# Designs tried in a protein design run: peptides against a protein of PDB entry 6EJA. Part 80

Target 1, 276 residues: chain A of PDB entry 6EJA
Amino acid sequence: VEYMPANPVRIAFVLVVHGRASRQLQRMFKAIYHKDHFYYIHVDKRSNYLHRQVLQVSRQYSNVRVTPWRMATIWGGASLLSTYLQSMRDLLEMTDWPWDFFINLSAADYPIRTNDQLVAFLSRYRDMNFLKSHGRDNARFIRKQGLDRLFLECDAHMWRLGDRRIPEGIAVDGGSDWFLLNRRFVEYVTFSTDDLVTKMKQFYSYTLLPAESFFHTVLENSPHCDTMVDNNLRITNWNRKLGCKCQYKHIVDWCGCSPNDFKPQDFHRFQQTARP

## One batch from the design tools (peptide; made by RFdiffusion4, then SolubleMPNN)

Design b2_p15_8_s2 (from b2_p15_8, 5 letters changed)
Fold by OpenDDE base, seed 3:
Structure b2_p15_8_s2 (fold): chain B 276 residues (1-276), chain A 15 residues (1-15)
Amino acid sequence: as target 1 above (276 residues)
Amino acid sequence: EQSFEEIPLDRGDLP
């Protein structure tokens, strides 16, 4: 018998979409849609056709909105973090959407729980934040992520400018760029003017793949550090053979990996076998 | 609870 919370949490899902992945988006949306949650969708500035499609969807559901602003994002770009941060601000300013958790999703990542299970779980742990760490040597992580390198996003390219130092006194962490954050922490990240948040926002504005470590690092060094849970409640489809061939070298002065999109059959299989 | 080990998206410098 699943725990039925008396005060179930409501989730703000943020979707950052681009390209021609309309079918994938539709599948994902159908899989995660619930009337009690909220959906805020950012469409890449260059993806006009997709934007029109998403707008059509948003008109059909009162709990679906599209960002009025659109960024041109690139793989590994610092602008992705900016997109999340701005979305967080927007969502906090939407007083008619009483959400409790922020969750980002893509076609490559699916929740491993049903809606009811997810809501029950998050309702029980509403004061926690869920981020998945890399689970490896941290020094190696820093090197492999290029956190000790300075990058500049310009002209749809991530330029490597040189070496940099990790800020003193900061414990860097990271891993997955998929997270479940409670409203309180989102408020902190969005509105805090403390030295940590200010410095980290600045630092990560010149960071490759910033979403993979920004929230981890901020959380672990913040007054909210005790709310960290090393789990993002997701299944990510990683295939090194397909996703780790420096396929983005034309837009980033770095080699990286990317997750693969799930197929419907994959999703169903994992939901059945990989439940927390 | 089941978790998967995720791989960092970056693997180093371009050769």
Scores: peptide ipSAE 0.014, ipTM 0.521, DockQ to the pose 0.371; fails the geometry check
Fold by OpenDDE base, seed 5:
Parts: sequence; structure tokens; C-alpha cells
Structure b2_p15_8_s2 (fold): chain B 276 residues (1-276), chain A 15 residues (1-15)
Amino acid sequence: as target 1 above (276 residues)
Amino acid sequence: EQSFEEIPLDRGDLP
């Protein structure tokens, strides 16, 4: 018997899409769409065809909206974090969308639970935030992520400007850039003027792959630190041979891996994977 | 080759 919550959480799904991902987006959208949730879609500024397609979808569903602003994002770019932060602000200002959780998705990851399972789970743990940490040596993580390096996003490139210090008194953490955040924490990140949020926003505006570490670091050093759960409740498709060959050296002054989009044949695996 | 792991953190400086 599946748990049926009396007050089920409603989810704001944020989709950041670009390029020729129309089919993948359609599949993802169909898989995650529910009338009780909300969908806020950002289309890369350079992806006009995709934008038109997404706009058409948004006109068909009252709970689907497209960002009126569009950023040109690059792999590893700080602008991705800006996209999430602005989306969070927008979603908080949408008084007609009473969402409880913020979830980002792409074609490279998929929720491992059905909608009912996810809603039931989040409804039980509505005060928690779900961020998956790297689970390794933190010093190594910092070095490998280049967190001790200063980057500038300019002209579709992440320029490495030099070395920098990690702010004192801050416990840096990170891992997956896919997360589930409750509204309360999103409100904190969006509207807090405390030293932590202010400094971290500044720090991560010059950070490579900022979404993999920003929310972890802010959460763990915030008054909300006790709400962290080391799980993002999703599967990510990785092909190291294809995704870990320093293929982005022309875009960023760093080497890294990128996940692959899920294929239709991969869908059968989604429900076979269990997480605590 | 293909894996469904949570976080394969294979990153580093430019060669």
C-alpha cells in the first residue's frame, strides 16, 4: 500500500534546455508532467527553434511557463547558476503557483521514482533539502572542481584568471548539480541578505560548474544546515568514454565530464534503481 | 562504458 499524503507537495520543475533537444524534452516532459505540478522552462538564448516549440507547449498547459528572459549558457559557465537563481526568484514571485519543492531536470537525468512515490516521499520530508555530495576527499574535490581558481565567463568562454582562496569559515561541499530544494530554502537563497548568501553569490559568480557546489555550500553553512539529505533521488546517464575526454577545453580553461542524454531504451532502468 | 552513477567527478586542470 502506497502512502497517500493528506497535503501532497507540489513541485516546480525547472528545465534548462538548449540545442536540438526537442525530442528529449518532449519525452522528459511527458514523463514528469502532472496537473498538480508546475513547469518553468528556460531555453538557451541561442536556441530559437526550441524556444518556439516550448512556447507552443506552454500555451497548451496553464501550469507550464517559459522564462521571459533567456541566457546564453556554456558548459561549466557561471551563468547556469544565474539561470537557476533567477528562476527561483521568478517562481517565488508567482503567487498563483504554490509550489513546495524546486527540482531541476534535463534530458541527462531522470527521477528514479514515480510521481506518486516522489510526491509521497517529499510530502513526508517536506522540510528537507536533497543534495548529493561527492562523498570523497573534500580537498581533492576542491582541486578537481577548480574551486580554488577564479573563472570569468566572457565571450562564451570560461577564462581562468588565477588562483583564489576559499572564504574563511566556510565549509565547502558539492557534488551533483541536480537537486531537490524546498521552498523555504529557496526563499532563503533568494532573499537573504546575510553575509553567507551574499558572499557565496559573489564567490560562485566566478566559479566553474557553480551549480555543483553553490547550493551544497550555502545550505551546509546556513541556519538550514540540518535539513540536508545526501540524495538527489535521480539517475544520471554517464559514458566516461564519450563524456570525459576534455571535450570542452575550447569553452573552458578546465577539463571535465558531462553526462549523456537518456535514450528511450534507457527508460526501463529508471524504475529498477533504488535509493535510500 | 555506460554507467548510471550519481557523480563521476573526473575533472582537472588542462593538460
Scores: peptide ipSAE 0.067, ipTM 0.706, DockQ to the pose 0.681
Fold by OpenDDE base, seed 4:
Structure b2_p15_8_s2 (fold): chain B 276 residues (1-276), chain A 15 residues (1-15)
Amino acid sequence: as target 1 above (276 residues)
Amino acid sequence: EQSFEEIPLDRGDLP
């Protein structure tokens, strides 16, 4: 018997979209849309056509909104984290949207199973935060992610400026930039004025791929550390042959990997994965 | 219980 929660969680889905991927977005939206959830969509500042399309969609659904602000985001850019953080703030200020979880999604990373299963699961673990760690040597992670390097996002480029030290006493972690965060933790990240949050926001404003590490690091070093679950409840279409080609070297002074978009033929993978 | 694919990491410095 499928677990039916008495008080099902409601999810704020945050979508950060860019380019001309209207069809892709439509597919994603269709796949994840539910009347009980909320959808907050940021469209890249440069993607005006897409923005118009998304606005049109948002007018059709009361639980779909588009960010009134738009950032020019680049792969690996610090601005992506800013986008999430601002979105979190916005969502917390939307008193008419009683969401319980914050989830970011892209076409390259789908939540596993059905909406009902996801809701059931999150309802059971509503006090937990789901972040997938890299699962490797942390020193290697730091090195490969360039966390010990100082980056500056400027002119649609991530400039590597030099070396830096990780703040003392901070255990850095990271992995997937796809996460499921409960409202409480989002509130903490958004409104806390403690040294941890303040320092980490500053630190990660000069970080490559900050979303892959910021929330992990903040969570694990925070009073909320016990809520960490090393699972993001997603299937990521990783193809190293395709995704690790330094394809963004023209905009980032670093070589990284990116997941691949799911194709309809990949849907079978969603059915094969088991939930924890 | 749930198995995840290994998350690729950045390769590091540009060659």
Scores: peptide ipSAE 0.016, ipTM 0.557, DockQ to the pose 0.413
Fold by OpenDDE base, seed 1:
Structure b2_p15_8_s2 (fold): chain B 276 residues (1-276), chain A 15 residues (1-15)
Amino acid sequence: as target 1 above (276 residues)
Amino acid sequence: EQSFEEIPLDRGDLP
């Protein structure tokens, strides 16, 4: 008999979607949908067709909502963090949605666990936060991420304005922008007025790819630091030949990589991947 | 080359 938790955690899935990825979104949604979880979907301000489609879905399911606000998001943009932070606030204000974990997803990052396995795991470790770190030289990570550079998002572009210093006394960390955060930590990030949260929100508002580092850094420097687990329970499809060509230079003053969407034939690979 | 890696760090300044 598989272990069934007595009080299973409920998950708020946050999806940030754009473009014409309706088929990919539908596939992802079908794969992750469960009646006991909640789905909060942000559609890029420019993706009106997709927005209409998502609205139709939200009308069919009581546990699916669409953000009433919409941001124009770009790859690497600081506005992506703003989107997550605002979504977190919204979700905390939804008293009729008693979620325990916040999980962000995209079509390019697939959960490697079944729903039952995921729920069982998170129910056992409901007081933990799951963020995957880069696992390499931190100084190199800072340089490669451009964390020591000041960026400004303006007119659908991330402008590099100059160099900056990492705040003194802060241990910077980061890695995957896909994470599993418990409600308690989300509450802290959303409502805390301490110097750490305040300063980091300011710092990361001028940061490239902020979601890959913000939550890691805040968590590890916070009173909740002991809840850190270096795992996001996901697999991402990377093809460096296809995804690492500095293809975003027209959008951001930096070079980066993009993950590739998973295909149905990749399913077997998911089953073979074991993560704690 | 396709890989299933969590954190690719093939990023950097503009060439």
Scores: peptide ipSAE 0.066, ipTM 0.708, DockQ to the pose 0.767

Design b2_p15_8_s3 (from b2_p15_8, 6 letters changed)
Fold by OpenDDE base, seed 5:
Structure b2_p15_8_s3 (fold): chain B 276 residues (1-276), chain A 15 residues (1-15)
Amino acid sequence: as target 1 above (276 residues)
Amino acid sequence: EESFEEIPLDRGDLP
């Protein structure tokens, strides 16, 4: 018996897209679209064709909007976090969009549950935040993520400037850059002026792959720490052989891995696959 | 040449 919540949560899906992935985006959009949810799409500043295509889609649906601002983002860039943070602010200011959860999506990840299952689940756990941790030694994670290094995003490159210290009293965590955040926590991240949020925003503005750690770290050190769930309810197309070739060394003074985009045939697997 | 570190994404995202 499928649980039907009396007050189903509504989701703000944030899509950060770039390049020439119009067809892929269209497929993804069709797969995740529901009239009760909201879709906020950021198109990279350099992707004008894609932007035009996305604008056309947004005009067809009242619950689809495109960011009026556009950032030039790079793999591993701090600007990605800025994109999410600004999107969060925008979404909170949209009083006509009563969303309950913030979910970021790309062509490289997909919710592991059907819409109904996802909504039912989130409706039951509407006060929780879902972030997947790395599950490894934290010291190793810090080193491998380069959190003890200072990076500067400039001229479409992440420059490694030197070493830095992790702020004292902060328990650093991270893992997946795909998360499900409730509105309350998003409000906290967006509008809080406490020392934690202020310092972490500053710290992560010079961080490589900031979205993989920022929200984890802020959440776990915040008054909302008890809302942490170590699961992001995602399926990611991961092929290490393809994704771990240091393919971004020309963009970032670091070697990293990235998931692969899903192919059209992969969409049929999404609803049938469960996370272990 | 600069030394690079490998950064794997979360394995928890595996299907």
Scores: peptide ipSAE 0.009, ipTM 0.500, DockQ to the pose 0.055
Fold by OpenDDE base, seed 4:
Structure b2_p15_8_s3 (fold): chain B 276 residues (1-276), chain A 15 residues (1-15)
Amino acid sequence: as target 1 above (276 residues)
Amino acid sequence: EESFEEIPLDRGDLP
């Protein structure tokens, strides 16, 4: 018998979209749309056509909104974190949207279960935060992610300016930039004025791929550290051969990996993965 | 219980 929670969690899905991937977005949206959830969509400032399309969709659904602000985001850019943080603030200020979880999604990373299963699971673990760690040596992670390097996002490029030190007393962690965060933690990240949040926001404003590490690091060093679950409840289509080609070297002074978009043929993988 | 694929990390500095 599938667990049906008495008080099912409601999810705020945040989508950060760019380019001309209207069809892809439509497919994703159809796959994840549910009347009980909320969808907040940021369209890249440069993607005007997509923006118009998304606006059209948002007008059709009361639980779909588009960010009134738009950032020009680049792969690996610090602006992506800013986008999430601002989206979080917006969502917290939307009193008419009683969401319990914040989830970011892309076409390259899907929930591995049905909506009902996801809701059931999150309802059971509503006090937890789900962030997938890299699962490797942390020092290696720091080096490979360039966390000990100072980056500046400017002119649609991530400039590597030099070396930096990780703040003392901070345990840096990271991994997937796809996360499931409960409202309480989002509130903390958004409104806390403590030294941790303040310093980390500053630190990660000069960080490459900040979303892969910011929330992990903040969570693990925060009073909410006990809520950490090393699982993002997703499958990611990682193909190293395709995703690790320094494809973004023209916009980032670093070589990184990116997940690949799922294809219909990849759907079988969703069925094979088990959730805890 | 849930198995995840290894998340690739950045390779580091540009060659």
Scores: peptide ipSAE 0.016, ipTM 0.548, DockQ to the pose 0.413; fails the geometry check
Fold by OpenDDE base, seed 2:
Structure b2_p15_8_s3 (fold): chain B 276 residues (1-276), chain A 15 residues (1-15)
Amino acid sequence: as target 1 above (276 residues)
Amino acid sequence: EESFEEIPLDRGDLP
């Protein structure tokens, strides 16, 4: 018997999508859609066809919205973090959407739990934040991620400008760019004017793959640090042979890896169950 | 305990 929480959490799913894979997006959307959750979709500024398709979907569902603003994002770009941060602000300003958790999703990373299991779990741990760390040497992580390098996103390229120092007194962490954040922490990240949030927003605006480290670092150095759970409740399709060939050197002055997209047959890992 | 695939750290400077 699945645990049915008395006050089930409601999730704001943020989808950042690009390209022309409308059918794939539709399949993914159907797989994750639930009437009790909210879906906020950002479509890349260059993906007009996809934008039109997503708008059609948003008109059919009251709990689906599309960002009125659109960014041109690139792999590894700092603008991805900006997209998340702006989405968080938007979602906090949507008083008619009482969400409890913020979850980002793509076709490359999928929840491994059913909706009911996810809701039950998050309802039990509604005060926690779920971020998966790299689990290795942190100094190596910093070097490999290029966190000690200054990058500028300009003209659809991540330019390496030079070296930089990690801010003093900050314990940097990171790992997966897929996270589950509670509303309280999102509020903190969005509205706090403390030195930590201010400095980290500035620091990560010049960071490669900022979403892999920003929220980890902010959380662990914040008054909310005790809410950290080293688990993002996801499975990622990593294939080093395909994803780690320095394939983005034409976009970024750094080598990186990307996960492979899940195929429709992989969606069985996140089966929706109708809540009574 | 739920097992996760290791996050690749095969990133670095340009060759």
Scores: peptide ipSAE 0.040, ipTM 0.682, DockQ to the pose 0.394
Fold by OpenDDE base, seed 3:
Structure b2_p15_8_s3 (fold): chain B 276 residues (1-276), chain A 15 residues (1-15)
Amino acid sequence: as target 1 above (276 residues)
Amino acid sequence: EESFEEIPLDRGDLP
C-alpha cells in the first residue's frame, strides 16, 4: 500500500526543449502529466516550429505555461543555467502555482517512480534536495569538467579563454544536471544576496556545463547543506559510444559527454528500474 | 537501492 500523504507535494516541472523533438516531447509530457502539478516549458529561441506546438499544448491545460522569454542555448553553454535560474524566478513569482518542488526534465531522462510514488516520497522528504554527485575523484572531476578553465558563451560558441582558479573556501561538487530541489532552496538560490550565491552565479556564468555542478556546489556550501541527498530519482539514458565523441567540438572548445534521448524501446526501463 | 548508471563526465579533451 503506497503511503498517501495528507498534504501531498506539488511539483513544478521545468522542461527545456529545442530542435525538432516534438514527438519525444509529446511522449514525455504524456508520461509525466498530472493535474496537480505544474509545467513550465522553455523552447529554444531558434526552435520556432516547436514553440508553436508547445503553445498549442499549453492552451489545452491550465497548469502548463510557456516562458514568454526564449534563449538561444548551446550544448555546454552557460545560458542553460541562466534558463533554469530565470525559470525559477518566474515560478516563484507565480503566486497562483503553489509548487513545493522544482524538477527539470528533458527527453533524455525520466522519473524512475510513478507519480504517486514520487509524490509520496517527496512529501515524506519535503525538506530535502536531491542531486546526484559524480562519485569519482573530485580533482579529476574538476579537470575533466573544465571547471578550472574560463569559458565565454558568445556567438553561439563556448570559447575557452584560459585558466582560472576555483574560489577559495568553496567545496566544488557536481555530477548530474538533473535535480529535484525544494522550494525553500530555490528561493535561496533565486533571492539570496549572500557572498556564496553571488560569487557562484558569477563563477558559473563563465563555466562549461554549469548545471552539472552549480546547484551541487551552492547547496553544499550553503546553510542548507544538510538537506543534500545524493540521488536525483532519474533514469538517464547514457550511451558513451554515442555521447562521448566530441560531437559538439564545433560549438565548444572542449570535448564532453551528453545523454541521449529516450526512444520508445527504452521505455521499459521506467518500470523495471528499482525504486529507491 | 537504485542502480544508477555511471554519469559520463567531460573527457577534458580539446577539439
Scores: peptide ipSAE 0.019, ipTM 0.592, DockQ to the pose 0.389

Design b2_p15_8_s4 (from b2_p15_8, 5 letters changed)
Fold by OpenDDE base, seed 5:
Structure b2_p15_8_s4 (fold): chain B 276 residues (1-276), chain A 15 residues (1-15)
Amino acid sequence: as target 1 above (276 residues)
Amino acid sequence: DVSFDEIPLDRGDLP
C-alpha cells in the first residue's frame, strides 16, 4: 500500500561505472533522477571519456557529484568494496546532502518500484537494512564464492594465493551485491573501530566479489543485526546460459557468473508491473 | 524477453 509520508526519506544513489557507454548511462540516469535525491558517481580511472561526460552532467545538477578520486577496478576485484566504503565516507562528510539511505545501482539490477513507492516504503521502514541472501546452503556458498581462499588484487588480476580460514566467531552470509542501507548502519561501517568492522575490512580486502558478502556478514554479526530484511527490492536478470561461462578466468583465478543488463524499457516496465 | 532466476551459485575453481 502506497502512502504519502510526512517526512520522506532522501536517497543517495551510488553509481560505479566504467567503459564507453555514455549514452546508456545518460538514459539510465534520466530514468532514476529525482530532485529530492542525491547521486554520487564513480568513474573507473581508465574511462576518461565517460568521466568527462559524467562531469558535464554533474555541472548541470546540484544534487549530482562525481568522486574526485578514481580507482581502476576489475570484475570480482576487492577494489569494488573499497570504492563503496570510500563513497560512504564521502557521503557522510557531505553535510549539505541529508540522505537517509544508501543505494547502489547498475544497468544489471533495477528497483522494482516507482520512486514514490520506493520512498513511501523506505520511509515506513527507515530503520531497516535491505540485503538479499543467497537462501541456500551456507557451506556451499562459502566454497563457491571462494571465501575460504585468499585473493590479491594486483596488476588488473585477482591472484589466488592460497587457502584461509573464516575468522572465529563470525557467521558469514551473502548473496546480492545490490543493497539498501540506512544512514545509521553506513555510519557504523564507516566509523566503528570495534573488532568486527576492523577484522572484516581486513578480511574482505583479500576477498573475491567482496560486495556480495561484506555488508551481509558485518550486519548480521553487529549490534544492528535485528535491522536486517532479506530483500533488496530488486529484479536481477540472471540467465545462466549467458552469464555462467567462466568468462572472467583471464582476470580472476576463479569461475563465476554475471547478470545480464536491463534495457531502459525494462526498468519502466518493472516499475509499473513488478511486485516485491 | 528477460529471464529471471535466483542468485546463482554456479561458481567455483578453475577447470
Scores: peptide ipSAE 0.078, ipTM 0.724, DockQ to the pose 0.559
Fold by OpenDDE base, seed 2:
Structure b2_p15_8_s4 (fold): chain B 276 residues (1-276), chain A 15 residues (1-15)
Amino acid sequence: as target 1 above (276 residues)
Amino acid sequence: DVSFDEIPLDRGDLP
């Protein structure tokens, strides 16, 4: 019997989806759906078929909504961060959705806990933020991520414009672009007008793979820095042989890696127990 | 602590 918290946290799941994989999305949705949580789905502007399918789903569930705005996103594009930030703002403005945690999901990354385990865990650590760091040399991370390079997203391409410097006084960190953020920190990121948030939003608007570093960096340099937990409670299907082939060179002026999507056979991992 | 797969850093400039 799992521990049942007296005041269980409610989760806002943000799904950023694209393509035509409606069946895959449906399977994922069914795997993560719970009546006590909220689901906010962004469908790529170009994925009209998928958008129609998602709208149909949203009409069946009161706790499922689709973004009225849609962005055209590319791999590694700065627009992905914009998507998350706008979604956060939207979710904060939804007064009828009292969520406690923000969690982003895709078919490439799944929670490693059951819903009950996840809720119990987050309810116990409701004041914490869960971001997984790369755990290696930070200078190397900066170089490999291209954080010292200026990128511009335009015409479905990430153009490298030149070199740039990391802002002084900022400790850059990053790793996984899958995170679990508490409402308080999301509020801070969304509404703070301090120099940190303002400058980082500007900085990361010209950043490749911004979601892998933005929230880490903001959190660690913020007054909320003591709330960071180096764990995103995810299983990511990394396969370097398949995912690290510089396959995005036609889209991005950089070589990168991507995780593999989970297959139906991998869904059992969602039910696996992981030690905190 | 939960064991995670190592996040790859096999990224870099274009060849």
Scores: peptide ipSAE 0.061, ipTM 0.698, DockQ to the pose 0.422
Fold by OpenDDE base, seed 4:
Structure b2_p15_8_s4 (fold): chain B 276 residues (1-276), chain A 15 residues (1-15)
Amino acid sequence: as target 1 above (276 residues)
Amino acid sequence: DVSFDEIPLDRGDLP
């Protein structure tokens, strides 16, 4: 029997899309769309065709909006975090969209549950934040992520400028850049003027793959630290053979891995993944 | 509890 919450949470889905992946976006959108949720879509500044397509979708659904601003994002770029942060601010300023959770998605990472299950689950744990940690040696994570390196995003490239130290007193963590954040924490990240948030925003503006670590680190070092759940409720199509070939070395002065987009034939994995 | 695929950490400096 599925739990039916009396006050079901409403979700703001943030989609950051680029390229010509219109079909993939359509699949994702169809998979996650519900009339009670909200969808805020950022289309890469360079993806004009996709932007036109997304605009068409947004005109058809009142709960779908497209960011009026568009960033040129690159894989691993610090601008991705900026995109999320600005989206969060926008969403908080949308008083007509009473969302309870912020969820980012791409075609590479699907929710593990159906909408009803997801809503039920989040409604039960509405005070929690779901961030999946790497689950391994943290020092190795820092090293492999290049968190101890200073990067500058410029001209569609992440330039490695040199070494840096982790800020004093900060316990760095990270893992998945797919997260489920409650509104309260999003408000904190967006509007807090404390030293932690301020410092971390600065720090991560020069960070490779910042979304994989920023929210983890901020949360764990914040007064909200006790709300962290090491789970992002995602099914991610990780395939090291495909995703870990240093394929972005021309864009980023670092080698990294990326998840693979789900294909229709991959959806059988949904049935194989354990439920929380 | 739900299980997830391990997040790859096969990242690093350029070869």
Scores: peptide ipSAE 0.057, ipTM 0.699, DockQ to the pose 0.414; fails the geometry check
Fold by OpenDDE base, seed 1:
Structure b2_p15_8_s4 (fold): chain B 276 residues (1-276), chain A 15 residues (1-15)
Amino acid sequence: as target 1 above (276 residues)
Amino acid sequence: DVSFDEIPLDRGDLP
C-alpha cells in the first residue's frame, strides 16, 4: 500500500530554458507534469521562438505560467541566480499557488523518483532542504569554482576582474545547482534583511556559477542550517570526456564542466542508481 | 567515465 500522505506537498517547478530545446522541453514537461503542482517557466530573452511555444503551453494549463520578465542568461553567469531569486519572489507573491517546495529543473536532469514517490518523500520531510554538496576538499572546491575570484557579467560574458576574499565568518559550501528547497527557506532567502542574506546576495552577484554555492552557503550559515540534507534526489549525466573541454571559454573567463543530456539508452541506468 | 553521482570538479583557470 503506497503510503499516501494526508497532506501531500505541492511543488513549484521552475524551468529555465533557452535555445532550440523545444522538443526536449516538451518531453520533460510531459514527464513531470501533474495537475497538483505548479510550473513557472523562464525563457531566455534571446529565445523568442521558444518563448512563443512556451506561452502556448501556458495558455492550455492553469498551473503553468511564464515569467513576464526575461533575462539574457549565459553559462556560469551571475544572472542565473538573479533569475532564480526573482522567480522565488514571484512565486511567493502568487497567493493562488500554494506550493510547498521549490524545485529547479533543466533538460539535462531527471528526477530519479516517480511523482508519487517524490511527493511522498517530500511530504515526510517537508521541513528539510535538499542540497547536494561536492563532498570533497572544500578548499579545492573554492579554488576550482573560482569563488575566490571576482567576476562581472557584462555583454554576455563573465569577466574575471581579479582576486577576492571569502567573507569572514562564512562557511562556504556548494555542489549541485539542482536543489529542492522548502517554502520557508525560500521565504527567508527572499525577504530576510539580515547581514548573512544581504552580504551573500552581494557576494554572489559577482560569482561564477552562483547557483552551485549560494543556497548551500546561505543555508549552512543561517538559522535554518539544521534543515540541510545532502541529497538533491537527482541523477546528472556527467561525462567528463564530453562535458569538460573548456567549451565555454568564449563566454566565461574560466574552464568548467556541463552535464550532458540523457539519451534513451541511459534510462536503464535510472533503475540501478536508486539512491537509498 | 560517466558518473551519475559525483559532481565533477574539473574546473579551473583558462589555459
Scores: peptide ipSAE 0.087, ipTM 0.733, DockQ to the pose 0.821

